# Peptides against a protein of PDB entry 6UG1, part 208

Target 1, 304 residues: chain A of PDB entry 6UG1
Amino acid sequence: SNEERKRRKYFHMLYLVCLMVHGFIRNEWINSKRLSRKLSNLVPEKVFELLHPQKDEELPLRSTRKLLDGLKKCMELWQKHWKITKKYDNVGLYMRTWKEIEMSANNKRKFKTLKRSDFLRAVSKGHGDPDISVQGFVAMLRACNVNARLIMSCQPPDFTNMKIDTSLNGNNAYKDMVKYPIFWCEVWDKFSKKWITVDPVNLKTIEQVRLHSKLAPKGVACCERNMLRYVIAYDRKYGCRDVTRRYAQWMNSKVRKRRITKDDFGEKWFRKVITALHHRKRTKIDDYEDQYFFQRDESEGIPD
Target 2, 301 residues: chain A of PDB entry 6UG1 as posed
Amino acid sequence: SNEERKRRKYFHMLYLVCLMVHGFIRNEWINSKRLSRKLSNLVPEKVFELLHPQKDEELPLRSTRKLLDGLKKCMELWQKHWKITKKYDNEGLYMRTWKEIEMSANNKRKFKTLKRSDFLRAVSKGHGDPDISVQGFVAMLRACNVNARLIMSCQPPDFTNMKIDTSLNAYKDMVKYPIFWCEVWDKFSKKWITVDPVNLKTIEQVRLHSKLAPKGVACCERNMLRYVIAYDRKYGCRDVTRRYAQWMNSKVRKRRITKDDFGEKWFRKVITALHHRKRTKIDDYEDQYFFRRDESEGIPD

## One batch from the design tools (peptide; made by RFdiffusion4, then SolubleMPNN)

Design b2_p25_7_s4 (from b2_p25_7, 14 letters changed)
Fold by OpenDDE base, seed 1:
Structure b2_p25_7_s4 (fold): chain B 304 residues (1-304), chain A 25 residues (1-25)
Amino acid sequence: as target 1 above (304 residues)
Amino acid sequence: SSISEELLHELGKKYRELKEEFEKE
């Protein structure tokens, strides 16, 4: 019905806000001074120096290469620190079906909320799910005074999917689900004036995204629980930005149609949510990022 | 993660509440 479409749209909006607030809270937790002091000790001085290269005035690319090498070494150090990667409970923060949501409301299971203290202990010990691991990696980089963002790919239920029964019961569903991350890192390269994408846990990759990312889900099975729609960046100064444009090859033609921002009401609403979670002043870094997004919109064009 | 299941349970409850409100109008 038209009412069911409205209900799914409103529930998608509510779910999206809750996910974005969850990302904000996790970003606050990883700013813990106690955690920072512990994680800074994981990074040797030689690696710290690579993270903070001098500006090469002749060839700025040399400075970027040092930073990339430092980030690679930080990923290796993080793998040594992280002893136990737990599987997600059920589907974690991956996308649920409408049926799974309806059934979950019947489930009186006492979910044990992960408290801030438990999170900080998990990161310090190197024991937790992949999301906790990525969040801890961002905390380690921030402990080394690196301008690292926590990135979250928010997976609200698909309000455009009107199918009742998506039986996602296949044995491969978990493997396909976790093929691409929900959380990753971005690091500001002050030399190239770009964000560097870092997946320390899942794909174990560092990339300088130009047109497409390796982190963007590909294939029908992977996209069932991981649709690139809302990629939100949380910085160390409690900035919140929509960075979906970086990771979406086809923002205008494909991604926009699956977002609440497909209409003017949804765009205005989503902008209010971003503004409410954005607790810092604009910086020159935001100007360079917006310029990059503008160039990406011009290069994609308007879908015919 | 425990937060994801709790968040889902609370959201699932709110979804039912919203569903019941929309079915009463």
Scores: peptide ipSAE 0.187, ipTM 0.772, DockQ to the pose 0.736
Fold by OpenDDE base, seed 2:
Structure b2_p25_7_s4 (fold): chain B 304 residues (1-304), chain A 25 residues (1-25)
Amino acid sequence: as target 1 above (304 residues)
Amino acid sequence: SSISEELLHELGKKYRELKEEFEKE
């Protein structure tokens, strides 16, 4: 019905806000001074120097190469620190079906919320799920004075899916679900004036995204629980930005149709949510990023 | 994560509340 479509749209909006607030809270926990002091000790001086190269005036690319090498070494150090990667409880923050959401309301189980203290202990010991591990990696880079963002791919239920019963087949579904990350890192390259994408845990990759990312889900099975729609960046100064354009090859033709921002009401609403979570002034870094997004929109063109 | 299950339980309740509101109109 039209009512069911309206209900699913509103519930998608509510769920999206809850996910975005969750990302904001995790970003605040990453900024813990106590955690920062512990994680800085994981990074040797030689690696710290690579993270903070001098500007090569002859060839700025040499400075970017040093930063990339420093980030690679930090990823290796993080793998040594992280002792136990726990599986997600159920599907974690991956996308649920409408049926799974309806059934979750019947679950009278007392859920034990992960408190800030439990998170800080998990990161400090190197024990937790992949999301906690990525969040801890961002904390380590921030402890080394690196301008690192926490990235979250928000997975609200698909309001464009009007099917009631999408039973996802169980066992193959988990492997396909975890093939691509929900959380990752971005690092500001002051030399190239670009964000570097870092997945330290899942794909263990560092990339400079031009037109497409390795982190963008591919194939029907992977997209069932991970649709690239809302990639939100949380910086060390409590900035919040939509960076979906970086990771979406087909923003205008494919991704926009599955976002709340497909209509003017949804665009205005989503802008208000971003503004409410954005707790810093604009910077020149935001200008370079917006210019890159503009160039990406022009290069994609308008879908025929 | 335990937060995701609690959040989803509360969201599931809100989904039912919204369903009941739309079924009464």
Scores: peptide ipSAE 0.066, ipTM 0.682, DockQ to the pose 0.702
Fold by OpenDDE base, seed 3:
Structure b2_p25_7_s4 (fold): chain B 304 residues (1-304), chain A 25 residues (1-25)
Amino acid sequence: as target 1 above (304 residues)
Amino acid sequence: SSISEELLHELGKKYRELKEEFEKE
């Protein structure tokens, strides 16, 4: 019905705000001064120097190479620190079906909300799910004065799916779900004026995204619970930015059709949500990023 | 994640409440 379409759109909006607020709260928690002091001790001076290379005036690319080597060594140090990777409870922050959402209201299970103190302890011990591990890695880079962002791929239910039964069949559902991350890191390269993508936990990769990312889900089974639609960046100064354009090859032709921002009402609403979560002034870094997004929109073109 | 499950439960209740309201009209 038209009513069911309106209900699913409204519920998608509500769910998206809740996910974006969750990302904001986790970004605040990883700014903990107590955690920062503990995590800075994991990074030796030689690795700290690689994270802060001098500008090479002859070849700026040499400075970027030092930063990339420093980030690689930080990933190796993080793997040594992280002792226990827990499986997600159920599907974690991956996308649920409409049927799973409807059934979730019947679950009288007392969910234990992870407190800030428990999160800080989990990161300090190296014990937790992959999301806690990525968040802790961002905290370690911030403890080393690196301009690192927490990235979250928000997975609200698909309001474009009007099927009543959206049950997902398959023995490999968990493996396909966790094949691509929901959380990752971005690091500002002041030499190239670009964001570097870092997945320290899942794919264990560093990428300088041009047209496509390795972190973008591929294949039907992997896209069932991980649909790239809302990639939100949270910085150390409580900035909040939509960075979906970086990771979406087909933003205009494919991704936009599955976003609330497909219409003017949804675009205005989503801009209000971003503005409410953005607690800093604009910087030259935002100008370079917006210029990159503009060039990516021009290169994709408007779908006919 | 624990916050997501609680949030999903409360959202699931609101989704049912909204469904029941629209089915009574």
Scores: peptide ipSAE 0.037, ipTM 0.656, DockQ to the pose 0.596
Fold by OpenDDE base, seed 5:
Structure b2_p25_7_s4 (fold): chain B 304 residues (1-304), chain A 25 residues (1-25)
Amino acid sequence: as target 1 above (304 residues)
Amino acid sequence: SSISEELLHELGKKYRELKEEFEKE
């Protein structure tokens, strides 16, 4: 019905806000001074120096290469720190079906909320799920004074899916689900004036995204629980930005159709949500990023 | 994550509440 379509749209909006607030809270938790002091000790001086290269005036690319090498070494150090990767309980923050959401309301189980203290202990010990691990990696980079963002691919239920039975065929569902991350890192390269993409846990890759990312889900099975729709960046100064354009090759032709921002009402609403979570002034970094997004929109063109 | 299940439960309640509201209109 039209009512069910409206209901799913509103519930998608509510779920999206809750996910975005969750990302904001985790971004605050990783700014812990106590955690920062512990995690800075994981990074040797030589690696710290690579994270903070001098500007090479002859070839700025040499400075970027040092930063990339420093980030690679940080990923290796982080893997040595991380002792236990827990599987997600159920599907974690991956996309739920409408049926799973409806059935979840019947579950009277008392869920144990992960408190801030439990999170900080988990990161400090190197024990937790992949999301906690990525968040801890961002905290380690921030402890080294790196301008690192927490990236979250928000997975609200698909309001464009009007099927009642959205049961997923179960056998490889978990492997396909976790093939691509929900959380990752971005690092500002002051030399190239670009964000570097870092997945320290899942794909263990560093990318300078131009047109496409390896972190973008590919294939039907992987996209069932991970649709690239809302990639939100949380910086160390409590900035919040939609960075979906970086990771979406086909933003205008494909991704927009699956977003609340497909219409003017949804665009205005989503901009209000971003604004409410954005607690810093605009910077020149935002100008470079917006210019990059503009160039990517022009290069994609308007879908025919 | 423990937060995801609690969040899902509270969201599931809100989804049911919202369903009941839209079924009464």
Scores: peptide ipSAE 0.089, ipTM 0.702, DockQ to the pose 0.722

Design b2_p25_8_s1 (from b2_p25_8, 10 letters changed)
Fold by OpenDDE base, seed 1:
Structure b2_p25_8_s1 (fold): chain B 304 residues (1-304), chain A 25 residues (1-25)
Amino acid sequence: as target 1 above (304 residues)
Amino acid sequence: ELSLEEFEEKVLKEIEEILEKVKKL
């Protein structure tokens, strides 16, 4: 019905806000000074120097290469630190079906909300789910004075899916779900004036995204619980930005149709949500990022 | 069962309350 479409739209909006607030809270927790002091000790001086290369005036690319090498070594150090990767409880923060939501409303499954103290202990010991691991990696980079963002791919239920019964009964459902990350890192390259994408846990990759990312879900089975729609960046200064354009090859033709921002009302609403989560002044880094997004929009064109 | 309008109002109010709490963080 038209009513059910509206109900799903509003529930999607509420769920999206809850996810974005979760990302904001986790971003605050990883700014812990106590955690920072502990995680800085994981990074030896030689790796710290690679993270902070001098500007090569002759060839700025040499400085970017040093930073990339430093980030690679940080991923290796992080793998040594991380002892136990726990499976997600059920689907974690991956996308639920409408049926799973309806059934969960009846089952008071107390999602045991992880407390700040438990999170800090988990990161510090290297014991937790992949999301905690990525968040801890961002904390380690921030402890080394790197301008690292926490990235969250928000997975609210698909309000455009009007199918009642999507029983995801496949034995491989968990493997397909976790094939692509929900959380990753971005690092500002001050030399190239670009964000570097870092997945330290899932794909263990570093990317300078131009047109597409390896982190963008591909294939029907992977997209059932991980649909790239809302990629939100949380920086060390409590900035919040929509960076979906970086990771979406087909923002205008495909991704926009699956977002609340498909219409003017949804766009204005989503801008209010971003503004409420954005607790810093604009910087030149935001100007370079917006210029990159503009160029990506022009290069995609208007979908025919 | 809540009417669609009552559901919409409730959801919008919950969103606003969440956003106001986050602005205070």
Scores: peptide ipSAE 0.285, ipTM 0.842, DockQ to the pose 0.880
Fold by OpenDDE base, seed 3:
Structure b2_p25_8_s1 (fold): chain B 304 residues (1-304), chain A 25 residues (1-25)
Amino acid sequence: as target 1 above (304 residues)
Amino acid sequence: ELSLEEFEEKVLKEIEEILEKVKKL
């Protein structure tokens, strides 16, 4: 019905705000001074120097290569620190079906919300789910004075799916779900004036995204619970930015149609949400990023 | 049962209340 379409749209908006607020809160928690002091001790001086290379005036690419090597070594150090990777409870922050949402409304299962103290302890011990591990990795880089962002791929229910039954059947559902991450890291490269993408936990990869990312879900089964629609970046100064354009190859032709921002009402609303979560002034880094997004929009073109 | 309009209004109000709480963090 038209009523069910509207209900799903508004529920998607509410769920998206709750996810974006969750990302904001986790981004505050990883700025903990107590955690920072503990995690800085995991990084040897030689690795710290690689994270902060001098500018090579002859070839700036040499400085970027040192930073990339430093980030690789930080991923290796993080793997040594992380002792226990827990499975997600149910589907974690991956996308739920409409049926699962309806069934969960009837079951008042007290979701044990992880407290700040428990999160800080989990990161410090190296015990937790993959999301806690990625968040802790961002905290370690920030403890080393690296300009690292927490990235969250927000997975609200698909308001474009009008099927009555959206049940997902399959023995491999968990493996397909966790094949691609929900949380990752970005690091500012001051030499190339670009964000470097870092997945320390899932794919264990570092990339300089040009047209496509390895972190973008591929295949029907993987996209059932992980649909690239809202990739939100949280920086160390409480900045909040939509960075979906970096990871979406087909932003205009495919991704936009599955976002609340497909119409002017949704675009204005989503800008209000971003503005409410963005607690810093604009910087030259934002200018370089916006220029990159503009070039990506021009290169994709307007879909016919 | 809430009308669709009452549901829309309730959800929008809840979103605004959440956003106001976050602006105070």
Scores: peptide ipSAE 0.248, ipTM 0.818, DockQ to the pose 0.801
Fold by OpenDDE base, seed 5:
Structure b2_p25_8_s1 (fold): chain B 304 residues (1-304), chain A 25 residues (1-25)
Amino acid sequence: as target 1 above (304 residues)
Amino acid sequence: ELSLEEFEEKVLKEIEEILEKVKKL
């Protein structure tokens, strides 16, 4: 019905805000001074120097290569630190079906919320789910004074799916779900004036995204619980930015149709949400990023 | 059961309350 369509739209909006607030809170937690002191000790001086290369005036690309090598070594150090990767409880923060939501509403199950103290302990010990691991990796880079962002691919229920039964059938549903991450890292390259994408946990990859990312879900089964729609960046200064354009090859033709921002009301509303989560002034880094997004929009064109 | 309108109002109000709390963090 039209009513059910509206209910799903509003529930999607609420769920999206809750996810974005979760990302914001985790971004605050990883700024812990106590955690920072512990995690900085994981990074040897030689790796720290690679993270902070001098500007090569002859060939700035050499400086970027040093940074990339430093980030690679940080991923290796992080793998040594991380002892226990827990499976997600149920689907974690992956996309739930409408049926799963309805069934969960009937179940008075108290979700165990992870407390800040438990999170900090988990990161310090190297024990937790993949999301905690990625968040801890961002904390380690920040402890080394790297301008690292926490990236979250928010997975609200698909309000464009009007099927009554949205049950996902498949023996490999969990494997397909976790094939692509929900959380990852971005690092500012001051030499190239670009964000470097880092997935330290899932794909264990470093990318300089131009047109597409390996982190973008591919294939029907993987997209059932992980739709690239709302990729939100949280920086060390409590900035919040929509960076979906970086990871979406087909933002205008495909991704926009699955977002609340498909119409003017949704665009204005989503801008209000981003503004509420953005607790810093604009910087030149934001200008370079917006210029990159503009060029990507022009290059995609308007779908005919 | 809440009417659709009551549900919409409740959800919008909850969103606003969440956003106002987050602005103060």
Scores: peptide ipSAE 0.273, ipTM 0.832, DockQ to the pose 0.884
Fold by OpenDDE base, seed 4:
Parts: C-alpha cells; structure tokens; sequence
Structure b2_p25_8_s1 (fold): chain B 304 residues (1-304), chain A 25 residues (1-25)
C-alpha cells in the first residue's frame, strides 16, 4: 500500500539517524587520550617517519609513496596487535530485512550495547569484532597525528523493497554478508590533495579511489545485507561528511533512487542530520573533496 | 495498532529528540 511505503520510509529515516549517531559516538570514543597513548606505542619511529614524509618538491608522488608504505606497515602492526576477531552477534550493523525488524519488535531482545569502557578495553587488548578493530586502527593512526577518518557504510532497511518476506537463506548468508566491510578508514594525503582509502581488517587493502572502490559490494548475495547508499566520514575534529560519491560508480543512475535524498524533502532532511553531526568549521580539505565530488558528478553524466 | 499518522508523528518526534541530544554531545 501507499501507507506501508510511507511507514517504511519513516522507519528508514529513524534507523539511518540511529546508525549515524552510532558512528559519531564511536568516533568520539576513539579520540580517547588514554587509548591514544597506548596505541602510539605500537608504531615505531621508522614507521612514524614514513607517515610524515617531507614534501618532495620535484616529485610529490614520492612523498605519497612513503605515506602508502607507512600505512601498509601500520596495517601489519595492527594485525599483530589484534589477537581475537569475534564474529558479529547476529548480523551486526549489516542490513536487516523488514521481516527481521518486525520479528525483533515482538522480541524484547535487550540490545547489549557495548559501553565506552568495554570498547576501550577491547581495542587495548586487541579483542573484538571487525568494526571495533577498524575503529581501533583509526585511533592508532590518530595517535600518530595522521589525519584519519572513520568511514561507516550505513545500512538502514531498504525502503524501496516492498516485499514482506525476504527470507535470506541460511549459513552462506554470513560469509556473503562479511565479504565487504561496513567500517573502514580514510587518510588525507596532503601531497596529492586526496583521501586514501584503507581497509585494515576485511580486504586488507589500500587504494586511491578514482572511479570505483574495491570496498563497494558486488554481486546479488553480497548486496542483500550490504547496499552502498550512505557512506559517512567522521574525522578527528568531529566533522561529519557524506562521502558516498567516492565509492559509488553510479551515484545518479543506481544509488540515488535507493536513498532518502531522491527527493527534495529527503535531501533537506538529510542535510539537517549531517549538520547536527558536524561539529567543526569548514576547511580547505573540504573544498578539495567537494571539487572532486563535483568532477565525479560531471563525469558520470545524466543517466540516460 | 498506531495509525500511519500517529506512527509518522512519533518517528519524526523521536528523530528530533535524537538530533537535539546529538547537538549537545
């Protein structure tokens, strides 16, 4: 019905806000001074120097290569630190079906919310799920004075899916679900004036995204619980930005129609949400990023 | 069961309350 379509739209909006607030809270927690002091000790001086190369005036690409090598070594150090990767409880922060939401409303399942103290202990010991591990990696880079963002791919239920029963079939569903990450890192390259994408935990990859990312879910089974729609960046200064355009090859033709921002009401509302989570002034880094997004919109063109 | 209108009002109010709390963080 039209009523059920409206209900799913509003529930999607509420769920999206809750996910974006979760990302904001985790971004605050990883700024812990106590955690920062512990995690800085994981990075030896030689790796710290690679993270902070001098500008090569002849070939700025040499400085970017040093930064990339430093980030690779940080991923290796992080793998040595991380002792236990726990499975997600149920589906974690991956996308739920409408049926799973309806069934969860009937079951007063006490969401065992991880406390700040438990999170800090988990990161410090290297024991937790992949999301905690990525968040801890961002904290380690920030402890080394790297301009690292926490990236969250928000997975609210699909308000464009009007099917009641999306029974996702059994045991293979978890492997397909976790094939692509929900959380990753971005690092500012001051030499190239671009964000570097870092997945330290799942795909263990570093990329400089041009037109497509390796982190963008591909294939029907992977997209059932991980649909790229809202990729939100949280920086060390409590900035919040929509960076979906970086990771979406087909923003206008494929992604936009599955976002709340498909219409003017949803665009204005989503801007209000971003503004509420954005607790810093604009910087020249934001100007370079917006210019990159503009060029990506022009290069995609109008979908035929 | 809540009417669609009552559900809409409740969801919008809850969103506003969440956003106000987040602005104070």
Amino acid sequence: as target 1 above (304 residues)
Amino acid sequence: ELSLEEFEEKVLKEIEEILEKVKKL
Scores: peptide ipSAE 0.283, ipTM 0.837, DockQ to the pose 0.820

